Peptides against a protein of PDB entry 5CWW. Designs and how they scored, part 90

Target 1, 194 residues: chain A of PDB entry 5CWW
Amino acid sequence: VPKLQGPFDFDLNPEDEQDDEVELKDIYVIGEKPRVADLMRGEEEELEMMKEDQHNGLSLNIICLLSTSGQVKICLDIDGVEAQWLPPRSKNKRLFAPPPEPPSLLTFQTFDTLKPAEVTPDGWPMFSEDATSPYSFYVTHPAGITYISLTPWVFRLESELQSDSEAGTEFRIDLLAKGQGSERDRIFTQTRTQ

## One batch from the design tools (peptide; made by RFdiffusion4, then SolubleMPNN)

Design b2_p22_4_s2 (from b2_p22_4, 6 letters changed)
Fold by OpenDDE base, seed 5:
Structure b2_p22_4_s2 (fold): chain B 194 residues (1-194), chain A 22 residues (1-22)
Amino acid sequence: as target 1 above (194 residues)
Amino acid sequence: SEERQKLLAQKLAELVERRKAE
């Protein structure tokens, strides 16, 4: 039986966001790309093809959350949440191991896709994938459609995760934290016919 | 906030260090 996972703890939520105030409407998950080292355990021929693609993914799951207000929260799965199965009921009354700490998500970035005047109580913003890129997606709302791309920082973060050198790492991480650099473009706005 | 950014940087640094140790 699959284990129900959650709740997740959100690390570094914006101070002004009371968790209780954000009503989520949709979730979009970008699965991690396998690490080259993990792929190397397979056939050598797949290795050469993956070397060319090695630069095109993040070795972390990304969880995007969308609120009714059109707020997007980009979270990183830093714990590496894997599918868990309920262990078979072994008879041994093993002492209740303290429940494993809930998995934590690191809130990397939060931004709005709607203007305050576009927010409606009955709004239904939704995620949709971009077929051209695994790290790009759309937020659709009756008021408009917003294109989002995570590519600018995904590459930089992965470079740090794969780097053997500590030189300059602190500086580059500081830049990532200060300016994540997700692209956000409103590609369509619904004209309210008066 | 600058404080949040600093904390985020710390968390990312910890992540990078953990990944390098693996």
Scores: peptide ipSAE 0.591, ipTM 0.939, DockQ to the pose 0.776
Fold by OpenDDE base, seed 1:
Structure b2_p22_4_s2 (fold): chain B 194 residues (1-194), chain A 22 residues (1-22)
Amino acid sequence: as target 1 above (194 residues)
Amino acid sequence: SEERQKLLAQKLAELVERRKAE
């Protein structure tokens, strides 16, 4: 039985967001790609497949959250939360270890996909995958469809995570923090039939 | 905000350093 994980603490959550104000409607998870160091320990066959997939993904899980208002929150799993299964009921009364500190998610970016006038009480925004890229997706709402790509910063962040050089790292990280650079494009807008 | 950006940069830097130490 999968263990329910959470609650998650959101690090760097926008100051104005009260926990009660953001109604989440959907979650989209982009799983981490194995680190190059982990690739070296893998079976030779997995190494050959990974060599062809030149698209070095991020060695972090990305958790995207979507609110009723069409707000997207991009979070990074900095603690490496793995899927936990409930341990088999061994009868041993193991002393309840203090509840582990809730895992923290780093809020990387927050943005809106809807204009204020497009937000409706009955509106139900949803995530959908992009078959062409693991780091791109769509937000679908009755008012329109928005394409989102994390590609511009994902590869830059991964480059820093895998870099053996400390030279310039601070500067490049500062640039990432200032300009997260997620692409956002409204590809379809529903015309209100007057 | 600029303050949030600075804090984000710090958190990312800590993450990078942690990964390099592993």
Scores: peptide ipSAE 0.589, ipTM 0.939, DockQ to the pose 0.781
Fold by OpenDDE base, seed 3:
Structure b2_p22_4_s2 (fold): chain B 194 residues (1-194), chain A 22 residues (1-22)
Amino acid sequence: as target 1 above (194 residues)
Amino acid sequence: SEERQKLLAQKLAELVERRKAE
């Protein structure tokens, strides 16, 4: 049985967003690509296949959160949270070690997919995958469909995470922080037939 | 805000340094 994980702390959450003000409706997780160093323990043939897949991946889990208002929050799993399973019911009351510090998610980017006039009390926005790219997805709502792509910054961030050189790293990270560059495109808008 | 961007850059830099030390 999977162990329930959480709560998560959100690092760099916008100060104006009280946790109570944003009602979450959906979560979309993009799993991390394996690190090249971890792959070196495998057979050379598996390494070559994974290198091709890794060139376009991020070695961090991405957690996307969607609110009732159509706000998307892109979070990075900086602590490397892995799926945990419930320990077998061993009778031994292991002394409850103090709960480890809750894992933190780094809030990388926040943006809206709906206009204020499109937000409805009964609206239920949902994530859906893009079959053509692991780092692209859709937000569907009765008012319309929005395409989102994380590809513009994912590659740049991974390049920094895999770089052995410190030269220019600070500058490139500063550029990532100033302009994340996620693509957002409304591909469909439902016309209300008055 | 510029302050938030600076803090985000610092957090990302710390992440990169931690990854390089592994």
Scores: peptide ipSAE 0.589, ipTM 0.939, DockQ to the pose 0.772
Fold by OpenDDE base, seed 4:
Structure b2_p22_4_s2 (fold): chain B 194 residues (1-194), chain A 22 residues (1-22)
Amino acid sequence: as target 1 above (194 residues)
Amino acid sequence: SEERQKLLAQKLAELVERRKAE
């Protein structure tokens, strides 16, 4: 039986957002890609396939959260939360290990997909995948559809995570933190039928 | 905020360093 994971602690939440104020409507998870190091342990054939895939993806899970207001939070799983299964009901007294510290998510970016005037109390924004890219997705709402791509910074971050060189890392990380670089484009706006 | 960005950069840097040490 799969184990429910959570609650998650959110690191670096926007100061103005009380956790209780954001009503979440949907969650979109982008699973981590295998690390190059993990792939190097695999057969040479897998390594060659990785070299050809210019976009090896991010060696971190990304958790996207969507609020009723159309706010998107992009969170990084920095703790590497793996799928957990409920241990078989073996009688072994799990020593009450102190509850493991809840896994933390790093809030990388927060942005709105709706204008204030488009937000409705009964609005139901939803995520949908982009079949063409694992790091792109859509937010659909009755008011419109917004395309989001994480590709620009995902590649850069992964490059830092995989880099053996420390040269320039600090500078590049600073740029990531300042710019994030997620693409956001409203591809459809519902015309209010008067 | 600039402060948040700085803190984010620090967290990312720590992550990168941790991964390099593994």
Scores: peptide ipSAE 0.590, ipTM 0.939, DockQ to the pose 0.774

Design b2_p22_4_s3 (from b2_p22_4 with R5Q K7L K17E K18R E21A)
Fold by OpenDDE base, seed 5:
Structure b2_p22_4_s3 (fold): chain B 194 residues (1-194), chain A 22 residues (1-22)
Amino acid sequence: as target 1 above (194 residues)
Amino acid sequence: SEERQKLLAKKLAELVERRKAE
């Protein structure tokens, strides 16, 4: 039986956001790209072909959360949440191991896709994938459509995760934390016919 | 906030260090 996972703890939520105030409408998950080294333990020849593609993904799951107000929260799965199965009921009354600490998500970035005047109580913002990129997606709302791309910082973060050198790492991480660098473009706005 | 950014940087640094140790 699959184990129900959650709740997740959100690390570094914006101070002004009371967790209770954000009503979520949709979730979009970008699965981690397996490390080529982990995939290729058996096939040396495919390693060379994948080296060119090694730069095209993040070795972390990304969880995007969308609120009714059109707020997008980009979270990183830092614990590496894997599918868990309920262990078979072994008869041994093993002492209740303290419940494992709930998995934590690191809130990387939060931003709005709607203007305050576009937010409606009955709004239904939704995620949709971009077929051209695994790290790009759309937020659709009756008021408009917003294109989002995580590619600018995903590449930089993965570079740090894969780097053998500590030189300059602190500086580059500081830049990531300050800028985050997600692209956000409103590609369509619904004209309210008066 | 600047404080949040500093904390985020710290968490990312810890993540990078952990990943390099694996």
Scores: peptide ipSAE 0.587, ipTM 0.938, DockQ to the pose 0.776; fails the geometry check
Fold by OpenDDE base, seed 1:
Order: sequence, then structure tokens, then C-alpha cells
Structure b2_p22_4_s3 (fold): chain B 194 residues (1-194), chain A 22 residues (1-22)
Amino acid sequence: as target 1 above (194 residues)
Amino acid sequence: SEERQKLLAKKLAELVERRKAE
């Protein structure tokens, strides 16, 4: 039986967001790609397949959250939360270890996909995958469809995570933090039939 | 905000350093 994980603490959550104010409607998870170091421990056959799949993925899980208002929150799993299964009921009364500190997610970016006038009580935005890229997806709402790509900053962040050099790392990270990380493009807008 | 960006940069830097130490 899969263990329910959470609650998650959101590090760097927008200051104005009270926990009760953001109603989440959907979650989209982009799983981490194996780290180069982990690739070296794999079977030779898996190494050959991974060499061809030049898809430089991020060695972190990305958790995207979508609110009723069309707000997208991009979070990084900095603690490496793995899927946990309930341990088999061994009868041993193991002393309840203090509840582990809830895992933290780092809020990388928050942005809106809808204009205020497009937000409706019955409008439910949803995530959908992009078949062409693991780091791109769509937000679909009755008012329109927004394409989102994480590719620009994902590549840069992974480059820093894999870099053996400390030279310039601080500067590049500062640029990542200051930059508009994700691409966002409204590809479809529903025309209100007057 | 600029303050949030600075804090984000710090957290990312800490993450990078942690990964390099492993």
C-alpha cells in the first residue's frame, strides 16, 4: 500500500499566500533523471541506452501545482522524496519515532495562466503532458490553453548540479534566480460568443 | 521581489553545494 506522503513544507512560498487561500486542483510531477554518477553504477546495457538518450534531464523531481485560479507553482524536490511503501506490519511495537520532519519543497516559480477576468468558479484548470518534451506541459482551462516549458532553466540548473567547477557557480545561480525561468505561451483562447 | 530572489539563489546554491559533496 502506498504511503501517503505529506504534508509538504513549501520553502519560499509567496508571502501573500495564506495556506487556506490557494485551492489546489491538480498536480503534475516530472520525475528526476538518473544522475551521471548513478549511470556509472548501472548495467553496461543501460549505460549504452542512456548515452543515446541525450535528453539532459534534471536530477531533481519537479512538482507542479495548479490552483482553481490557474496559478501554477513550480516546486523542486530538494530532499529527494522517494515513493515510500508502508512497511509490512511487523508486530514489533517499534517505538513511534518522532514524526520525521515533513519534506521541504523549494518553490522555484509561481505564475498565472489565466487573466483575472477568465477565472470562473466552475472553470477547472488541468495539467496535460507534452508528448514531445518531458519538461513541457499544458494547462487547459475552458478559457484557453497555455503551453509551459521548463527547459530553459532546467538545463541551466542541471549544468550547475553536475559541474565539477565552483568557478562562476554563484553568478550563474543568481542569474537563474533573477530570470524568468519558465516559458509560457497562450496557444489557444476561447472566444466568448457574444 | 528582490529579497525572494536572493533567498532563492541562496537555497539553490546550498543545493548545488550539497550535491557536489555527495
Scores: peptide ipSAE 0.585, ipTM 0.938, DockQ to the pose 0.783
Fold by OpenDDE base, seed 4:
Structure b2_p22_4_s3 (fold): chain B 194 residues (1-194), chain A 22 residues (1-22)
Amino acid sequence: as target 1 above (194 residues)
Amino acid sequence: SEERQKLLAKKLAELVERRKAE
């Protein structure tokens, strides 16, 4: 039986957001890609395929959260939360290990996909995948559809995670943190039928 | 905020360092 994981602690939430104020409607998870180191343990052929794939993906899970207001929160699984299964009901008294510290998610970016005037109390924004890219997706709402791509920063971050060189890392990370990060484009707006 | 960005950068840097040490 799969184990439900959570709650997650959110690191670096926007100062103005009380965790209780954001009603979540949907979650979109982008699973981590294997690390190059893990691939090096595989057959040489897999390594060659990874070198050719310029977009090896991020060696971190990404968790995207969508609120009723159309707010998207992009979070990084920095703790490397793996799928957990409920241990078989073995009689062994799990020593009440102190509840493990809840896994933390690092809030990378938060942004709105809706204008304030587009937000409705009964609005139901949803994620949908982009079949052409694992790091791109759509947010759909009755008011419109927004395309989101994480590709710009995902590649850069992974490059730092995989880099053997420390030279310039601090500078590049600073640029990542200061940048706009994700691409966002409203591809469709519903015309209010008057 | 600029402060948040600095903190984010710090957290990312720590992550990178941790991964390199593994």
Scores: peptide ipSAE 0.585, ipTM 0.938, DockQ to the pose 0.777
Fold by OpenDDE base, seed 3:
Formats: C-alpha cells, sequence, structure tokens
Structure b2_p22_4_s3 (fold): chain B 194 residues (1-194), chain A 22 residues (1-22)
C-alpha cells in the first residue's frame, strides 16, 4: 500500500497568496529522468538509449498545481521525494522518530490560464497530458483549452544541473529566475451562444 | 517582484551546487 506523502512546504510561494485563498482542483506530476551517474551502473546499451531520452529531460520531479480559478503553479521537487510504501505491519512499536522536516517544493512559476470573466463557481479545470511531449500538457476548462510547455526552461535548467563548469552558471541561473519561459497558448475558446 | 527573482536565483544556485557536490 502506498504511504501518504506530505504535507509539503512551498518555498517562494507568492506572499500575497494565503494557502487558504487558493483552492486546488488538480495535480500533474512530471517524473524526473534518471541521472547519468545512476545509469552508469547499468549495461552500456541501456546507457545509450537513456542518453537520448535524457537530453530532453530534467533530473528533478516537476509538480504542477491547478486551482479552481485556473491558476497554474509550477513547483520543483528539490529534495528528491521518492514514492514510499507502508512498512509491513511489524508489531514492534518503533519509537516514532520525530517526523522528518516536511519536504519542500520550490515554486518556480505561477500563471493564469483563465480570464477573470471565465472563472465560474461550477468550473472544474483539469490537467491532461500531451502525447507528443512529456514536458507539455493542457489545461481544460468549459471556457477553453490552454496549451502549456515547460521545454524552454527545462532544458536550460538541466544543462546547469549537469554542468561541471561554474563559469557563467550564476548569470544563466539569474536569467532563468527572471524569465522562467513556460509557453502558454489558448488553443480553444468556447463561445457562449447567448 | 525583483526581490522574489533574486531569491529564486539563489535557491536554484544552491540546488546546482548541491548537485555538483554529489
Amino acid sequence: as target 1 above (194 residues)
Amino acid sequence: SEERQKLLAKKLAELVERRKAE
């Protein structure tokens, strides 16, 4: 049985957003690509196939959160939270070690997919995958469909995470923080037939 | 805000440094 994980602390959450003000409706997780160093323990042939897949991946889990208002929050799993399973019911009351510090998610970017006039009390925005890219997805709502792509910054961030050189890293990270660079495109808008 | 961007950059830099030390 999977162990319930959480609560998560959100690092760099916008100061104006009280946790109580944003009602979450959906979560979309993009799993991390394995690190090349971890792959070196495998057969060379598996390494070559994974290198091709890794060139376009991020070695961090991405957690996308969607609110009732159509706000998307892109979070990075900086602590490397892995799926945990419930320990077998061993009778030994292991002394409850103090709960480890809750894992933190780094809030990378926040943006809206709906206009204020499109937000309805009965509206239920949902995530859906893009079959053509692991780092692209859709937000569907009765008012319309929005395409989102994380590819522009994912590649740049992974390049910094895998780089052995410190030269220019600070500058490139500063550019990432200023311009995050997620693509957002409304591909469909439902016309209300008055 | 510019302040938030600076803090985000700092957090990302710390992440990169930690990853390189592994």
Scores: peptide ipSAE 0.585, ipTM 0.938, DockQ to the pose 0.772

Design b2_p22_4_s4 (from b2_p22_4 with R5K K6E K18R E21A)
Fold by OpenDDE base, seed 1:
Structure b2_p22_4_s4 (fold): chain B 194 residues (1-194), chain A 22 residues (1-22)
Amino acid sequence: as target 1 above (194 residues)
Amino acid sequence: SEERKEKLAKKLAELVKRRKAE
């Protein structure tokens, strides 16, 4: 049985967000791609497939959260939370290890996909995948559809994670953090029939 | 905010350093 993981601690959560104020309705997870170093341990057949998919993805899981109001929160799994299975009921009363510190997610970016006037009680936003890119997705709502792409920063971050040199890393990371972050484009807006 | 971006940069830099030390 899969172990229910959580609660998660959100590092760098917006200061104005009270835990009770953001009702989450959907979650979209972009799984990490294996590190090049881990590829060397894989079967030869998996190595050939990964050589062709030159799109080196991020070596971190990305967790996107969507609220009822159309707020998107993009979080990075910095602790490498793996799917944990409940240990088999070994009868030995293992001393309850202190509850492990809740895994931390780093909040990379938070933004809205809906205008306040577009938020309705019955209109729930949902994530949907982009078949053309693993790092792009859509937020769909009755009021409109928003395209989101993480590509402007994901590949830059991965480049730093994979770099052998520390030279200039801090500077480039600073530029990345201060940048515009994710691309957002409202591709469809439902016209209110007067 | 600019302050949040600075904190983000620090956290990301720490992450990169940790990954390179592994």
Scores: peptide ipSAE 0.611, ipTM 0.945, DockQ to the pose 0.781
Fold by OpenDDE base, seed 3:
Structure b2_p22_4_s4 (fold): chain B 194 residues (1-194), chain A 22 residues (1-22)
Amino acid sequence: as target 1 above (194 residues)
Amino acid sequence: SEERKEKLAKKLAELVKRRKAE
């Protein structure tokens, strides 16, 4: 049985967001691409899944959170949270080591997919994948569909993570952080036939 | 905010540095 991981601390959460005010409706995870060195130790099945993804992905898990209001939060798993399984019920009362510091997610970007007038109590926004890109997805809501792409920054970040040189890294990271972030495009809007 | 972006840049730079040291 998989162990429930969390709670997660959100590093650099927007100051105006009280954690208690954001009701989450959906989570979308983009798994990290394992390093080639780690792949050589992995089961052959994991290797085959990676061969199909011809595109160099990010060596970090990306956690996307969606609120009832259509707010999307893009978070990076900077601690490398591995899937934990519940230890087999061995009877020995292992002294609960003080709970390790909760894993932190780095909030990269937060944005809205719905206009205030589109937010309804019965509205249920959901994530859906883009079959054409592992770093693109949709937010679907009765009011409309929004396309989101992380490609503008993901590949640049990965390039820095994989670089052997520190030359210019700080500058390029600064540009990345100050940039526009993710692409967002409302591809469909439902017109209420009055 | 610009301040948040600066903090984000620092956190990302620290992450990159940590990964290169591993």
Scores: peptide ipSAE 0.611, ipTM 0.945, DockQ to the pose 0.777
Fold by OpenDDE base, seed 4:
Structure b2_p22_4_s4 (fold): chain B 194 residues (1-194), chain A 22 residues (1-22)
Amino acid sequence: as target 1 above (194 residues)
Amino acid sequence: SEERKEKLAKKLAELVKRRKAE
């Protein structure tokens, strides 16, 4: 049986957001791609295929959270939360392990996809995938559809994670963090039929 | 905020360092 994971602690949440104030409607997870180091353990053929796939995905899980108000939170799984299975109900070892510290997610970016006037109590924002890119997706709402792409920063971050050189890493990471982050484009707006 | 971005940069840099040390 899969173990339910969570709650997660959110690192670097916006100061104004109390964790309890954001009602989540949907979650979109972009699974990590295997790291080059993990690929090195694979067959040479897999390594060659992955080298050719210049689009090496991020070696971190990305957790996207969507609120009722259309707020999107992009979080990075910095702890590498793996799928956990409930141990077989073997009787005895209540390993009173101290409750493992809840896994932390690093809040990379938070943004709104809806204007305040578009937010409705009955609104149901939802994620949908982009078939053309694993790091792009849509937020759909009755008021409109917003395209989101993580590509502007994901590949840069991965390059730093995989780089053997520390030279310039801090500078590039600083630029990445201070940049615009994810691409956002409202591709459709529902015209209010008067 | 710029302060948040700076903190983010630090956290990301730490992550990168940690991953390189593994």
Scores: peptide ipSAE 0.613, ipTM 0.946, DockQ to the pose 0.777
Fold by OpenDDE base, seed 5:
Structure b2_p22_4_s4 (fold): chain B 194 residues (1-194), chain A 22 residues (1-22)
Amino acid sequence: as target 1 above (194 residues)
Amino acid sequence: SEERKEKLAKKLAELVKRRKAE
């Protein structure tokens, strides 16, 4: 039986955000791309073809959360949440090891896709994929459609994760964290016909 | 906030260090 995973702890949530105040409507997961070294353990010949594609992903799962208000939270799976199966009930009353600490998600960025006046009680914001990029997606709402791209920071973060040198890493990470983060563009706004 | 961004930078740096040690 698959183990139900969660709840997740959110590290570095915005200070003004009470976890109980955010009603989630949708979740969008961008799976980690396996490191070529991990993929190549079996097939050496595909190495050359994958080298060109290797530079195009993050070696971390990204979990995007969408609230009723159109707030998007971009989280990184820093613990590497893997599918867990319930161990077979072995009869031995082994002392209940303390339940493993819930996995933590690192909140990278939080932003709004809707203006306060666009938020409605019956609004249903949803994620939709961008067929052209695994690191881009849309938030659709009756009030409008917002394009989001993680590309401005994803490749930079991956470069640091794969770097053999620690020189300048802290500086570049600081720039990444203080940067604008994800690209966001409202591509469509529904005009209310008065 | 700037403080949050600083904390984020620290967490990301720790992640990078951990990943390089693996």
Scores: peptide ipSAE 0.613, ipTM 0.946, DockQ to the pose 0.784

Design b2_p22_5_s1
Fold by OpenDDE base, seed 2:
Structure b2_p22_5_s1 (fold): chain B 194 residues (1-194), chain A 22 residues (1-22)
Amino acid sequence: as target 1 above (194 residues)
Amino acid sequence: SRTEKLAKKLAELVKKRKEERE
């Protein structure tokens, strides 16, 4: 049985967000790229396929959170949250190890997909995947559909994570933090037939 | 600023990952 994970601690959450104010409607998880070292144990054919894919993924899990208001929060799993299974009910009540420190998510970016006038109490925004890219997705709402792509900064961040040189890393990370480079396009807007 | 803190956290992450590969 999978262990219920959470609550997550959100590192660098916007100061103006009270934890109680954001009602989540949906979660979209982008799993980390498999580690090359783990793949080296696989068949040669799997290695070749992954070499081409090696350039196209982030070595971190990304957790996207969607609120009732259409706010998207992009979080990075910096601690590497692993799927935890409930230990088999072994009769030995091992003393409650202190609850492991709650996993921390780094809040990378927060943005809205709805205009204030489009937010409704009965609104139900939802995530849906983009079949063409693992780092792109849609937010659907009765008011419209928004396309989101994380590709621009994912590539840059992974490049830094995999770099052997520290030269210029600080500068590039600063640019990454400032730009946050997610694409956001409203691809459909529901016209209220008055 | 939040941005500066984010940059710092990302830099720490990058450093950590490099140290893990060494």
Scores: peptide ipSAE 0.610, ipTM 0.947, DockQ to the pose 0.781
Fold by OpenDDE base, seed 1:
Structure b2_p22_5_s1 (fold): chain B 194 residues (1-194), chain A 22 residues (1-22)
Amino acid sequence: as target 1 above (194 residues)
Amino acid sequence: SRTEKLAKKLAELVKKRKEERE
């Protein structure tokens, strides 16, 4: 039985955001790209395809959260939360193990997909995947559809994560933090029938 | 600032990943 993981601690959550104020409606998870070492157990053909694609993936899980108001939070799994299975019912559950520290997610970016006037109590925004890119997705709401792409900063972050050189890393990370660089484009807006 | 804290956390992450590969 898969272990239900949570609650998650959100590191660097916006200061003005109380945990109780954001009603989450949907979650979109972009799984980390498998490490080359983990691929060595696969068939050689799968290894070659994955090597070509390895240049384009992030070695971190990305957790996207969507609120009723159309707010998107982009979070990074910095602790590497793996799917945990419930430990077998071993009788010797050390009852007194301190509760494990809740896994932390790093809030990378927060932005809105809806204008305040478009937010409705019955409007349920939803995530949908982009079949053309693992790091792009859509937010669909009755008021409109927004395309989101994480590719610009994902590439840069992965480059730093895989770099063997420390030269310039701090500077480039500072630029990443300042720019963030997620693309957001409203591709459809519902015309209010007067 | 939040941005500075984010940069710091990302830098720590990068460092950690490099240390894990050595």
Scores: peptide ipSAE 0.611, ipTM 0.948, DockQ to the pose 0.792
Fold by OpenDDE base, seed 3:
Structure b2_p22_5_s1 (fold): chain B 194 residues (1-194), chain A 22 residues (1-22)
Amino acid sequence: as target 1 above (194 residues)
Amino acid sequence: SRTEKLAKKLAELVKKRKEERE
């Protein structure tokens, strides 16, 4: 049985967000691409399947959180949270290991997909995938559909993560942190027929 | 600032990944 992972600690949450005020409605996870070195230990068949998906991906999991108000929070799994399974119910090992420190997610970016006037109590925003890109997705709501793409910064971050040179890294990371650069486009707005 | 802290965390991550490959 898969172990429920969480709660997560959110590093660098916006100061104005009281943890209690954000009701989450949906979660969208973009899994990390396996490192070539880790793939070399896998079965050859898994290597061939992953070589075809040679799309430049991030070597970090991305966790997107969606609130009832249509706020999207983009988080990076910097600790490398692995899927955990419930230990087999061995009766006797009551060794209460101290609860492991909760895994931390780094809050990279937060933005809204709905206007304040579009937020309704009965509104249910949802994530949906973009079949054309692993780092693009949609937020659907009765008021409209918003396209989101993480591609502008994902590539830049991965290039730094894979770089063997420290030259210019600090500068480029500073630009990344300041600019972030996720694309957000409202592709459909529902006209209320009066 | 938040952005400065974010940059620092990302830089630390990059450094850690580099050290793991060496």
Scores: peptide ipSAE 0.609, ipTM 0.947, DockQ to the pose 0.794
Fold by OpenDDE base, seed 4:
Structure b2_p22_5_s1 (fold): chain B 194 residues (1-194), chain A 22 residues (1-22)
Amino acid sequence: as target 1 above (194 residues)
Amino acid sequence: SRTEKLAKKLAELVKKRKEERE
């Protein structure tokens, strides 16, 4: 049986946002790029073929959270949370292991997809995937549809994660942190026909 | 600032990943 994971601690949440104040409506998970080292030889060849596809995925899971207000929170799984299975109910290993520290998610970016006037108490924003890119998705709401792409910074971050050189890393990371680089475009707005 | 903290966390992550590959 899959183990339910969580709750997650959110690192670097915006100071103004108490976690308790954000009503989450939807979650969108972008799985990490498989590690070549963890792949069997046959999968390595497939990965090498996938490496030629310019869309080298991030070697981190990305957790996107969507609030009822249309707020999107982009979080990085820095701890590498893997799917856990419930240990078989073998009676004896009450390993009172101290509860593992709750996995932390690093809040990379938070932004709104709705204007304040578009937010309704009964709003139901939802994520939907972009079939053309694993790092792009849509937020759909009755008020409109917003396209989001993480591709720009994902590529840059992965480049740093995979780089053997330390030269310029700090500078580039600083730029990533400052710019965050997610694309956000309202592609559709529902005109309330009065 | 939050951005500075984020940068630091990301830098630490990058460092950690590099060390894991060595």
Scores: peptide ipSAE 0.611, ipTM 0.948, DockQ to the pose 0.784

